Peptides against a protein of PDB entry 8HF1. Designs and how they scored, part 148

Target 1, 320 residues: chain A of PDB entry 8HF1
Amino acid sequence: NVMLYATKPTEVMVSFPHQEQVLTVTRLISAEIEKFYVSLDLMNIGVQPIRRSKSLQCLRDPSKKSFVKQLFNDFLYQMKEYGIYAASIAIISLIVEFDIKRRQAETLSVKLMHRTALTLCEKIRHLLVQKLQDMTYDDDDDNVNTEEVIMNFSTPKVQRFLMSLKVSFADKDPKDICCLVFVERRYTCKCIYGLLLNYIQSTPELRNVLTPQFMVGRNNISPDFESVLERKWQKSAIQQFRDGNANLMICSSVLEEGIDVQACNHVFILDPVKTFNMYVQSKGRARTTEAKFVLFTADKEREKTIQQIYQYRKAHNDIA

## One batch from the design tools (peptide; made by RFdiffusion4, then SolubleMPNN)

Design b2_p20_1_s1 (from b2_p20_1 with S1M P9E)
Fold by OpenDDE base, seed 3:
Structure b2_p20_1_s1 (fold): chain B 320 residues (1-320), chain A 20 residues (1-20)
Amino acid sequence: as target 1 above (320 residues)
Amino acid sequence: METYPRVPEEENLFEEIPEP
């Protein structure tokens, strides 16, 4: 019985300087969202009709306001963790969502709530785009997607992530690349995907090397038509990755629940590893010879991160 | 111009996490 010892991936760490500086535009946007939350709490949207499905009985007024706050809180997290360039892409997803919810609104009060949220998103988009244009001499929209603009308006974590991709994959054969990028939040997958498309297009050494895709987690909460389209998109994205038409996939922790993905040679964990399950499941995708499992950490948290990985490695060896 | 600090390019970006 030759136990084919699956080659353990090499575990590597990339450090980045802790970001203490918050841009003036980020403070302005945060203050506008806080003012909007005060206004939102004062809005009377009335008792929403309870749709008789047992799963939808909880969709009272608080749940609709809570969903609006959740989307803006996810946006604020993305702006803080990834920077204003990533935020300029993330805000478009909020605009699309609030426009859909505005059109689907069953009452005038709910329609007005989503319209007010949409108006705030357009103001935020304008502030972000105007700030990205501060580096462009020409008012031409085409100049905001340069490598220089992306790097200068991304957090140190995102800068080190992009550098790590360039060092790992510059001028390689696309067939030799099978890369996963794990992020904590569902909406981050689409934001980082848009950032990577623009970065790859601005970086000659990567243009014909990396073809990204993204996978959003299953939204079990919304059985609506959007959940069917999302499931079709997920199936298409997975199939493109299996067929080798895509060689880099951005995914949230939902790959934990048994998406059959091929053995990868690179696994990047862009956000902190918060659970033992996330560690085992993400590391378990790095199965090729010389596979790399890459973690990102702030310099201030480096020692704590190493100690946490030692505890996870020990716990994994005790079960194996 | 207010931007994020540029992280320097380093030759050795990847630090191997040793066995304890």
Scores: peptide ipSAE 0.614, ipTM 0.951, DockQ to the pose 0.764
Fold by OpenDDE base, seed 4:
Structure b2_p20_1_s1 (fold): chain B 320 residues (1-320), chain A 20 residues (1-20)
Amino acid sequence: as target 1 above (320 residues)
Amino acid sequence: METYPRVPEEENLFEEIPEP
């Protein structure tokens, strides 16, 4: 019951202009994925032999088409919510995943399906990188990682998030920082991690100040499928954050997974708070002196966000 | 050249959510 005596964090809101503009490259990529879905639906991949591994593998669509569509749908979400720069990092994760699945394919038809998905991912990667290079004088991939390129090719939400980190942590002692960043989706953790690494490297005031880590949520559907590598990486990332070797942790649902994370002085909620439990649990990590609980909202949703927080505050006070 | 709109730098990024 140590939570009852924790100082209540200051709840703050960061507003951002609503993103109405759809970039031509984003429309092109979306249209290419839609064309791919039509082709994917026409692919005869046969009935996969249900490997009678007693683990709940049986809930994955025996066609594996649903998994391919899920990865591209998650990519489309990230491109929409975080922008072209974040999408250029996110697509690499799809390439890696589809290459693993291609190598593990038991049938030629499934191998071909993953190969076709990879070909599309490489096309998307090229379109994204080419678009990032529109601001660079030199064709060098390193020149796309400037603060200016990151900001111009990130959504207003991500721009305000990065600005909020700069304002909060510029030239501070790394030891005085314990920051959590909550995102909705597990794949976003890795994407935002890669974006933050590049942003910190491009921002002198944050160099040697912020050391980010990420934590992908345990796949609750199949903990048995969590690769030994992913489990080792999660344990290492948590340990680095506990030891103070990392001072910023990006996570999707750390608290739902029973991961004991230390008390933090900053909690950023990058995506909308959808549930009372997420509110209480994430806010309950901002429990140091002068802790801040930071919400991001579009200007048009500002009032709705405030009213939602008032409802959650009321419900929290009724339980406390 | 199409980019996202640049959000202006604001001095008061953090708005405290008042008590009701």
Scores: peptide ipSAE 0.619, ipTM 0.953, DockQ to the pose 0.777
Fold by OpenDDE base, seed 2:
Structure b2_p20_1_s1 (fold): chain B 320 residues (1-320), chain A 20 residues (1-20)
Amino acid sequence: as target 1 above (320 residues)
Amino acid sequence: METYPRVPEEENLFEEIPEP
């Protein structure tokens, strides 16, 4: 048993100033979602047949209202953590999901519920896009996808993340780059992917250097709800990353055990490392010589982050 | 115009987490 001494990656931290300021538009959007929750609770959608899928131990909310609230809560989280620009991309995923659910609705009441959710998403999208356009001085340049717009409408965390990519990869050979970006939530993968596409396109030093993809870990909870399209897309994205057609992969923390991702030279942990398992699994992907494992922390949480990493290092050494 | 605060460019973005 040649224990290949996995070269321990260099663990580095990127600090960012804590964002306390709540933008007026984010407060307006939050208030519209709260008003919608009150209206949603009053909606009579009738008793939905409990389709006992034998595999789902979780009692499906027969009302489907909890799923609607979950999607909006996930959106609110993304808007808070990543900012208005990322939220403008994230809301499109909600629009697509609610339109699918509206079309699949077996009852008029459920159809109306998803229609109301969709109408709210379109209002939110309009508020976000209008806010991004506040920086476009020329009425004719609908281009809200500039580096300046992205940076001004992204949280300090996302700004430091983008700067870290620019510093790490500007004018490098694409073949020398194998980068993973870990995020906590499934829907974050897609909005960060969209943000990165626009940022890379607006940044000459990265335009021909970084080719991003994203993957969502298979949610063990509902393989049946993964659209055939999502499964095909995930397989294609993984294959492109294996073939070197993509050199940056955004992943949710729920990488199923057994997705053999190649050895990477960079691993970015965009969201806080909440579990020892996430630490070991993500760090275990940084396997090349001179691999970097990059953590993002608010300045106020810097010491707590360092102490947490020391605990994880200790726990890892006690198992190894 | 209300935006997020711009984070200054820093030369040393990466801080090594020391060995304890």
Scores: peptide ipSAE 0.616, ipTM 0.951, DockQ to the pose 0.782
Fold by OpenDDE base, seed 5:
Parts: structure tokens; C-alpha cells; sequence
Structure b2_p20_1_s1 (fold): chain B 320 residues (1-320), chain A 20 residues (1-20)
């Protein structure tokens, strides 16, 4: 049995300058969220009736305050890691989620908590959009979706990622592209998807070349709250990617959970590879002869990233 | 205007990770 030597993808690295500079708007937003946390801790939400919801999380924080803080912490992470342009998209997801939770609230106190969170998200959205408009002459919201605005209000990591897509795919035949983009967090999938839609639409060389989709991991913590809508969306997105109606898929750890996807020619790892399993599973999707496995690293972490990849290569060769 | 630092365009954006 000749084990068909699975053609090893070419492993490449894209470096980016470390972002030390914090924008004034991001400091203002962070301070507003911190003030909100102080207010949230003072809110008496009462003892929520223990719904026998099988979700372990309902047992740990009956007040649901921890979940509200988690969403804002995920937003703060996205704003830090991807920039204020990505944050302007990410905040919309929080608005939608808090509006749903406000409507589903069983108590007036929980309803008020989600309403206060929603009002803060709307304020944050206005601060972000106003900052994006500083580059536009017209107060038209559509003018903030230009390549120039996206690039100037994205972190060096995201700038290098977008440049990497442009260099890799400009003026190519869409049928010859099968690309995966891995991100660490489920909420980043939607954020980067929205950013890519706007970037592709603003970039003539990519408009008819890249058709993105996204896949969000199952919320293991609240399978009951994973809307029938999210599960339908995931199935549709996977099917579009299988049928070639989409050629770029943004995903988190979802593909580790046994989602079968075709062999890809490009795999981008936008966030740091933290586990050997993530390395093997993501790299194992780059199966074509000319497949590329692309890692993103800060310049300061370049050597550490290389050493980590050498350890993963060694461990993979010892198992194979 | 306060923006992120613009990363220069580089001809060799992709660095191959050598075999050890």
C-alpha cells in the first residue's frame, strides 16, 4: 500500500508591524464599556428562576451579567485585533443579539439590563461610524466602505491580510480558488465576513473573483439558543462552498468538529495557531498540489512563531 | 487625522518557512 504522499502544502508566513498605538476613539469606547460594567455590577437582577435548561452556563451566572460582559469583551478584542472598521461591523452583531435577548427577557430587570447594553452599543456604533466619516467629505454611510477607509482604519494585521488576498487572487478565475480563512473566535467570522464583502466590493480586481461565506461554530454552551436560523445558515453556507457558489470560507474551530469540506488550495490562519490540533486540522485542508498554508505573525513574535511551527511539524511527522 | 499606521506594500509579502 503506497500511502499516497499527500502533497504537503507550502507553509508561508506574512509578518506585520506590532500595533502599539491606541486610537483616541478606542480609549473612549473602552472607558464607556468599563463604566457600563460598574453599572452592571450594581444592577439587582434578582434570583432568576432556575429554568431546567440543560445548559451548564445558566447554572453559573443566573443573572446573565457574565454573558453580557463576554459579548463586550469579545467586541473589545475585535476592536483591538482588527481595528475600528472591523469594530463598526462587530457592534451590529451585538445590537442584534441584545435586541433578541431584550425581547426574550422574562423579567423587567433583565429586560432593562439588555436595553442598557443595547443603548451603549448604539452609542459605540455612532462613535465608530463618525470616526470612519473623518476620511469622507460627505456624511453618506456608503462612502465609509472604500478601500482607503478600510485600510486606514484596519490594524496592520488586517492590512497585511487584505494585501495577501489581493496579491493571491487578483484577476484569477473564481473556479480555480478554494480558500479557507481560520479565525480564533466565532464572532470574528461574521466581522471578517462583513469586512471582506465591503473590501471585495471596493476592489475591482476581486469583485467577480472572490465570493465569501462564513461558518460559525456551534455554541456548545447553549445549544438551545443556537437558533434554527443559525443552523440553517451554516448548512446553506457549507453547501454553497461545496457547489462552488462560494470560493472563500471564513471559519473558526468548526472544521475540527468533523465538517467535511473539499480540498482547498489556500488556507489562511489569520489568528495565532494555539494548538497542535488546530495546526493539523487546518493544514490538512490544504490538499491540492500547489496548496499554500499562510500564517500571520507580528514581527516581534516571528521567531517564536517559526519555532512553534517547527515543533508542530516534528510532532506531525512522528504521528504520520 | 488619527488612523492606524499604513503598512508598506512589499514585493515579497509571503516568506516561506524553511525546513529546519
Amino acid sequence: as target 1 above (320 residues)
Amino acid sequence: METYPRVPEEENLFEEIPEP
Scores: peptide ipSAE 0.616, ipTM 0.952, DockQ to the pose 0.764

Design b2_p20_1_s2 (from b2_p20_1 with S1M R6V E10D E16L)
Fold by OpenDDE base, seed 4:
Structure b2_p20_1_s2 (fold): chain B 320 residues (1-320), chain A 20 residues (1-20)
Amino acid sequence: as target 1 above (320 residues)
Amino acid sequence: METYPVVPPDENLFELIPEP
């Protein structure tokens, strides 16, 4: 009986002002996506033959339109929750995905649909980059990756997250850091990873201190749809984190899926804790003596967040 | 120029969630 005296982590909250301000560029992008949805609904792509492959292909939208809408809805969510800077990284993932699907298209109509989606993504990318350049004196693309640009074009939640990393890890020994960052959605892992790479590179106090990685949970929809590349990336990222070659891991529900990750001294929950299981599993990774469990909340949701944590603490103590 | 409001540095960035 190894009594895992799991030292209870220190539970802390970081509040941020609720942002109601919708930037003009975000309204324009949202309107362009809605206009595209109207055009997409009018596209006759034919009934794709349901390939009777016995694999979990049952979730292939027979029109493939729902998948296109899902990717843009996921992008709109990232732009809203994390801001313009994060959206400029997120749109690249859509460009890559639609270009792959365009090349893999079995019909001219499907190829045209993905080409139209790709054209919209390039327009959105241009609008986002142009907006980031509003703070730069020189039209050099490297000038959009400054700490100032990242902060001014990130939501208050992301600003407070970045500040929390800087305060927690500035000038520390990288060996003393074992950090998890939990996000709600799979696609957010890669977006926040790209943002962190640029932020760490722009922040001298975090250079050579933080080495981020990301892992994405197995797609519960079909492990067959995980590319061999994604599975190799996940295995490599986990191994780098185990070997101490990475000291910050961005993940979604991955720990609920039984991925064995080492005990951490910091756990950041960037998005709202929606389930008791997520609370227990994420908190249960903060096992060092000085472990910190950090929640992010809007100021208006502060009391609701505290009450939810009290309910989860009570429920956890009743099971333990 | 339209940007997000920059949240000022807060000395109390980390608020302890008290035990009930």
Scores: peptide ipSAE 0.579, ipTM 0.952, DockQ to the pose 0.768
Fold by OpenDDE base, seed 2:
Structure b2_p20_1_s2 (fold): chain B 320 residues (1-320), chain A 20 residues (1-20)
Amino acid sequence: as target 1 above (320 residues)
Amino acid sequence: METYPVVPPDENLFELIPEP
C-alpha cells in the first residue's frame, strides 16, 4: 500500500493573543445592521411566486429576507474574525450581490428591499474606508492598502497569518511554493484573497514570490448567471494553480467536493478545525517532502487545540 | 486612534505539535 509511506507533514501551531477588542466603528456597523433587520422584518414584499423548478423549491426562502440576513451575518462574522480591513473588502461582495438581486427583482417591493440593503452596504463601506483613512495623511484611496494599515486594521489572528506567510516565503523561488490556505466560509475566500493581494503588493519580499488565487465551493444551486461566473472563475483558478501560474490557493471545504488539487508543501488552516474530515482532507494535501501543516489557535484555546489534534491523529491511525 | 493591537514579532512563531 504505497500510501502508507507518505511522509507525514510536520504539524505546526501558530498562537495569537485572544483579544475581544471591539472597535467603536464595529459597534456602530453592528447596530446599523440590527436596525436594518427590524426594518426588514416590517417590509411587506408579498408572496413570491414559487417557480416550480423541483430542484430549486427546497432552497428558495419565498421571502428572500433570510438570504439578505445571511449575507449580513456572514459579513459580521468576517468583520469580527478578520477585522476592519477584511470587512472593507467583504462589503464589496455584498454590494455586488444586492445590486444583482435588485436588477433581477420581479416585483417593486423586492427591488426596494434589495435597494435598502444596498444603501446600508454603501454606508458600511464608507464607515470602513473612513476608518482605514485614520492612518493616512492623504485622502487618496490607494494609501489605505499599505502593510501598516493592513496590520493595524486586522485581527491578531490575521496579523499572525500574514507574518507566517512572510517568514515562510520571503525571497523564495515561486516554483518551490505550493500553498493551500483553508478557511471555514466560502465568502471568506474572496475577502482573504483581496487582503492577500494588497498585502503582497505592499510587501517587497513577497511581490514576485506569491501569486494567490481563491476557490469557492460549488453551489449546488441552479446555474444562475452568478453560478456560471463562479464556475468559470473556479475552473480558471484551479487551472492556474495546476499550471503553476498561482502558487497559493485559498479554499473552503471545497476539497470534500472532489476537487483534485496537487500535493502541496504548505497547508495553512486559518480557521479552527471543526471536523475530523476537514483535518484528514486538508492534512492529506501536505504530501511533499518537508510539507508543513499549520494551525492557527488563540492562546486561550492552545491546549484544547492540541488535545483535539491528538484525538484526530488517533482516529486517523485507527482507520488507516 | 483606535486600532487592533499589533502583535509583536515572535521568534518562536511556529510551534511544533509534539507526538502524544
Scores: peptide ipSAE 0.578, ipTM 0.951, DockQ to the pose 0.764
Fold by OpenDDE base, seed 3:
Structure b2_p20_1_s2 (fold): chain B 320 residues (1-320), chain A 20 residues (1-20)
Amino acid sequence: as target 1 above (320 residues)
Amino acid sequence: METYPVVPPDENLFELIPEP
């Protein structure tokens, strides 16, 4: 019985300087969203309850406002954690969602609420694009997607992530690369995917080396909102990664759903490891002889991160 | 121009997490 000693991946850490500085444009956008929340709380979206079901209809109205606030809170998180360049991509997803909700609105008041949210998203998009253009002399939208613009308008965390990809994969054979990137939030997958497409296109050493794809976990909270199209797209993305047509996959928490992704050479954990299960499942995908498991940490949180990994290693060895 | 500070290239970008 040759015990196939599953080769343990090499665990490495990438440190980045903690960012204390908030850009002026980020403060302006945050203030516009806060003003919008005050106006949103004053909006009467209440469907005049048909006399008999007052309780159930009054419960639906808070959920519609809560969903709008959730999307803007997720956007504010992405702008803070990943920077202005990532935020310029993330805002497009909000525009698409609010336009769908505006068209599906059952009442004029709900339609007006989603229209007001959409108008704010367009204003935010213009502020972000105008800020990216501060580095470009030409008004052409294509000129904002340079390596220089991406690096200068990304947080130190994202800069170190992009540098880690360049150092790891520059001029390599695409067939020798199987890479996973884990992020915490569903909307971050699409945002980081769009950022990587533009970065790879602007970086000659990566252009014919990395082919990214993304996969979003099933939101157990609302299976009814997963369109048949989204489920087909997820299956196609997984199949492209299995067939080697994509060699880098961005995932949110998807490992809990038992998606059989092949043994990977590289696993990047872009966001902090919050749970033991996330640690074991993500590390368990790095199964090749030269596999790397890469963690990102702020310099100030370095010791805390190391101690947390030691606790997870101990707990994993006690179960094995 | 107000931008994020660009982190310089690091030759030791990957730090090994030692076994305890």
Scores: peptide ipSAE 0.577, ipTM 0.950, DockQ to the pose 0.757
Fold by OpenDDE base, seed 1:
Structure b2_p20_1_s2 (fold): chain B 320 residues (1-320), chain A 20 residues (1-20)
Amino acid sequence: as target 1 above (320 residues)
Amino acid sequence: METYPVVPPDENLFELIPEP
């Protein structure tokens, strides 16, 4: 019933050139991760005691190796989809996680495994930061967080996303903005959040306009692995967004998890819409009279994206 | 210096998704 009276948001598309170019540093990093996987497969870490922790993840990875590979695969995905600048932020999350796991390791072999992963992450971080410094005149780490560096070291998708935010929100009243940004992966929320903080700080027209926050989906598979810090952050971020202290929220699959967010005037879908439920739920958050629902697509996938949206519109009209 | 291609400003950045 409440969905029937929602003014349909204006559905718009932002196209970006398909990126086929793989940077030399990205190839080097990928090759170092592949070498690490070979080394990781040869590591004898022994049989892990199956602690009867109700966490399905601890049950799924008795070797803890698959989780290490998952984190690096998520990093490789972010580096590919969002670029070197985003990867420089994403790698910090891996460093933090592997350092925690290294400290929590019950065996010397597991501790050494996480230490090796951490050493690789530090090497990757140095390669990424050094590459960002190619555009800086000074060795000062703060000089890598300029609009120019962010744009030149972000994928065309991310560049068009940032341009879309600038065009949409430059010099606007912060109170008139209620924006959601949907991403596919949990780790992307934090990566894009860090990128947006730096971009907003480097962009005068946005500094006092956009206040971003992020929500990571509740890890339904392992609530025990959600750090107390992550849960506190989520609660705080949601509250700030409800109170209007934040006006842009980056989220992944949050609506399926029963997190109620306010009605928004902008909804950006940064990653491809993979499901009808994601389409309906995300679109259903754009409830104001002038609400925009913004999709991002590669130029080569434009027609496929349009056809997918037509199928979702049809299916939505058949249920409504 | 190897960077990503910078996408030029687009006056028509937002394209309306047509009705079928």
Scores: peptide ipSAE 0.584, ipTM 0.952, DockQ to the pose 0.758

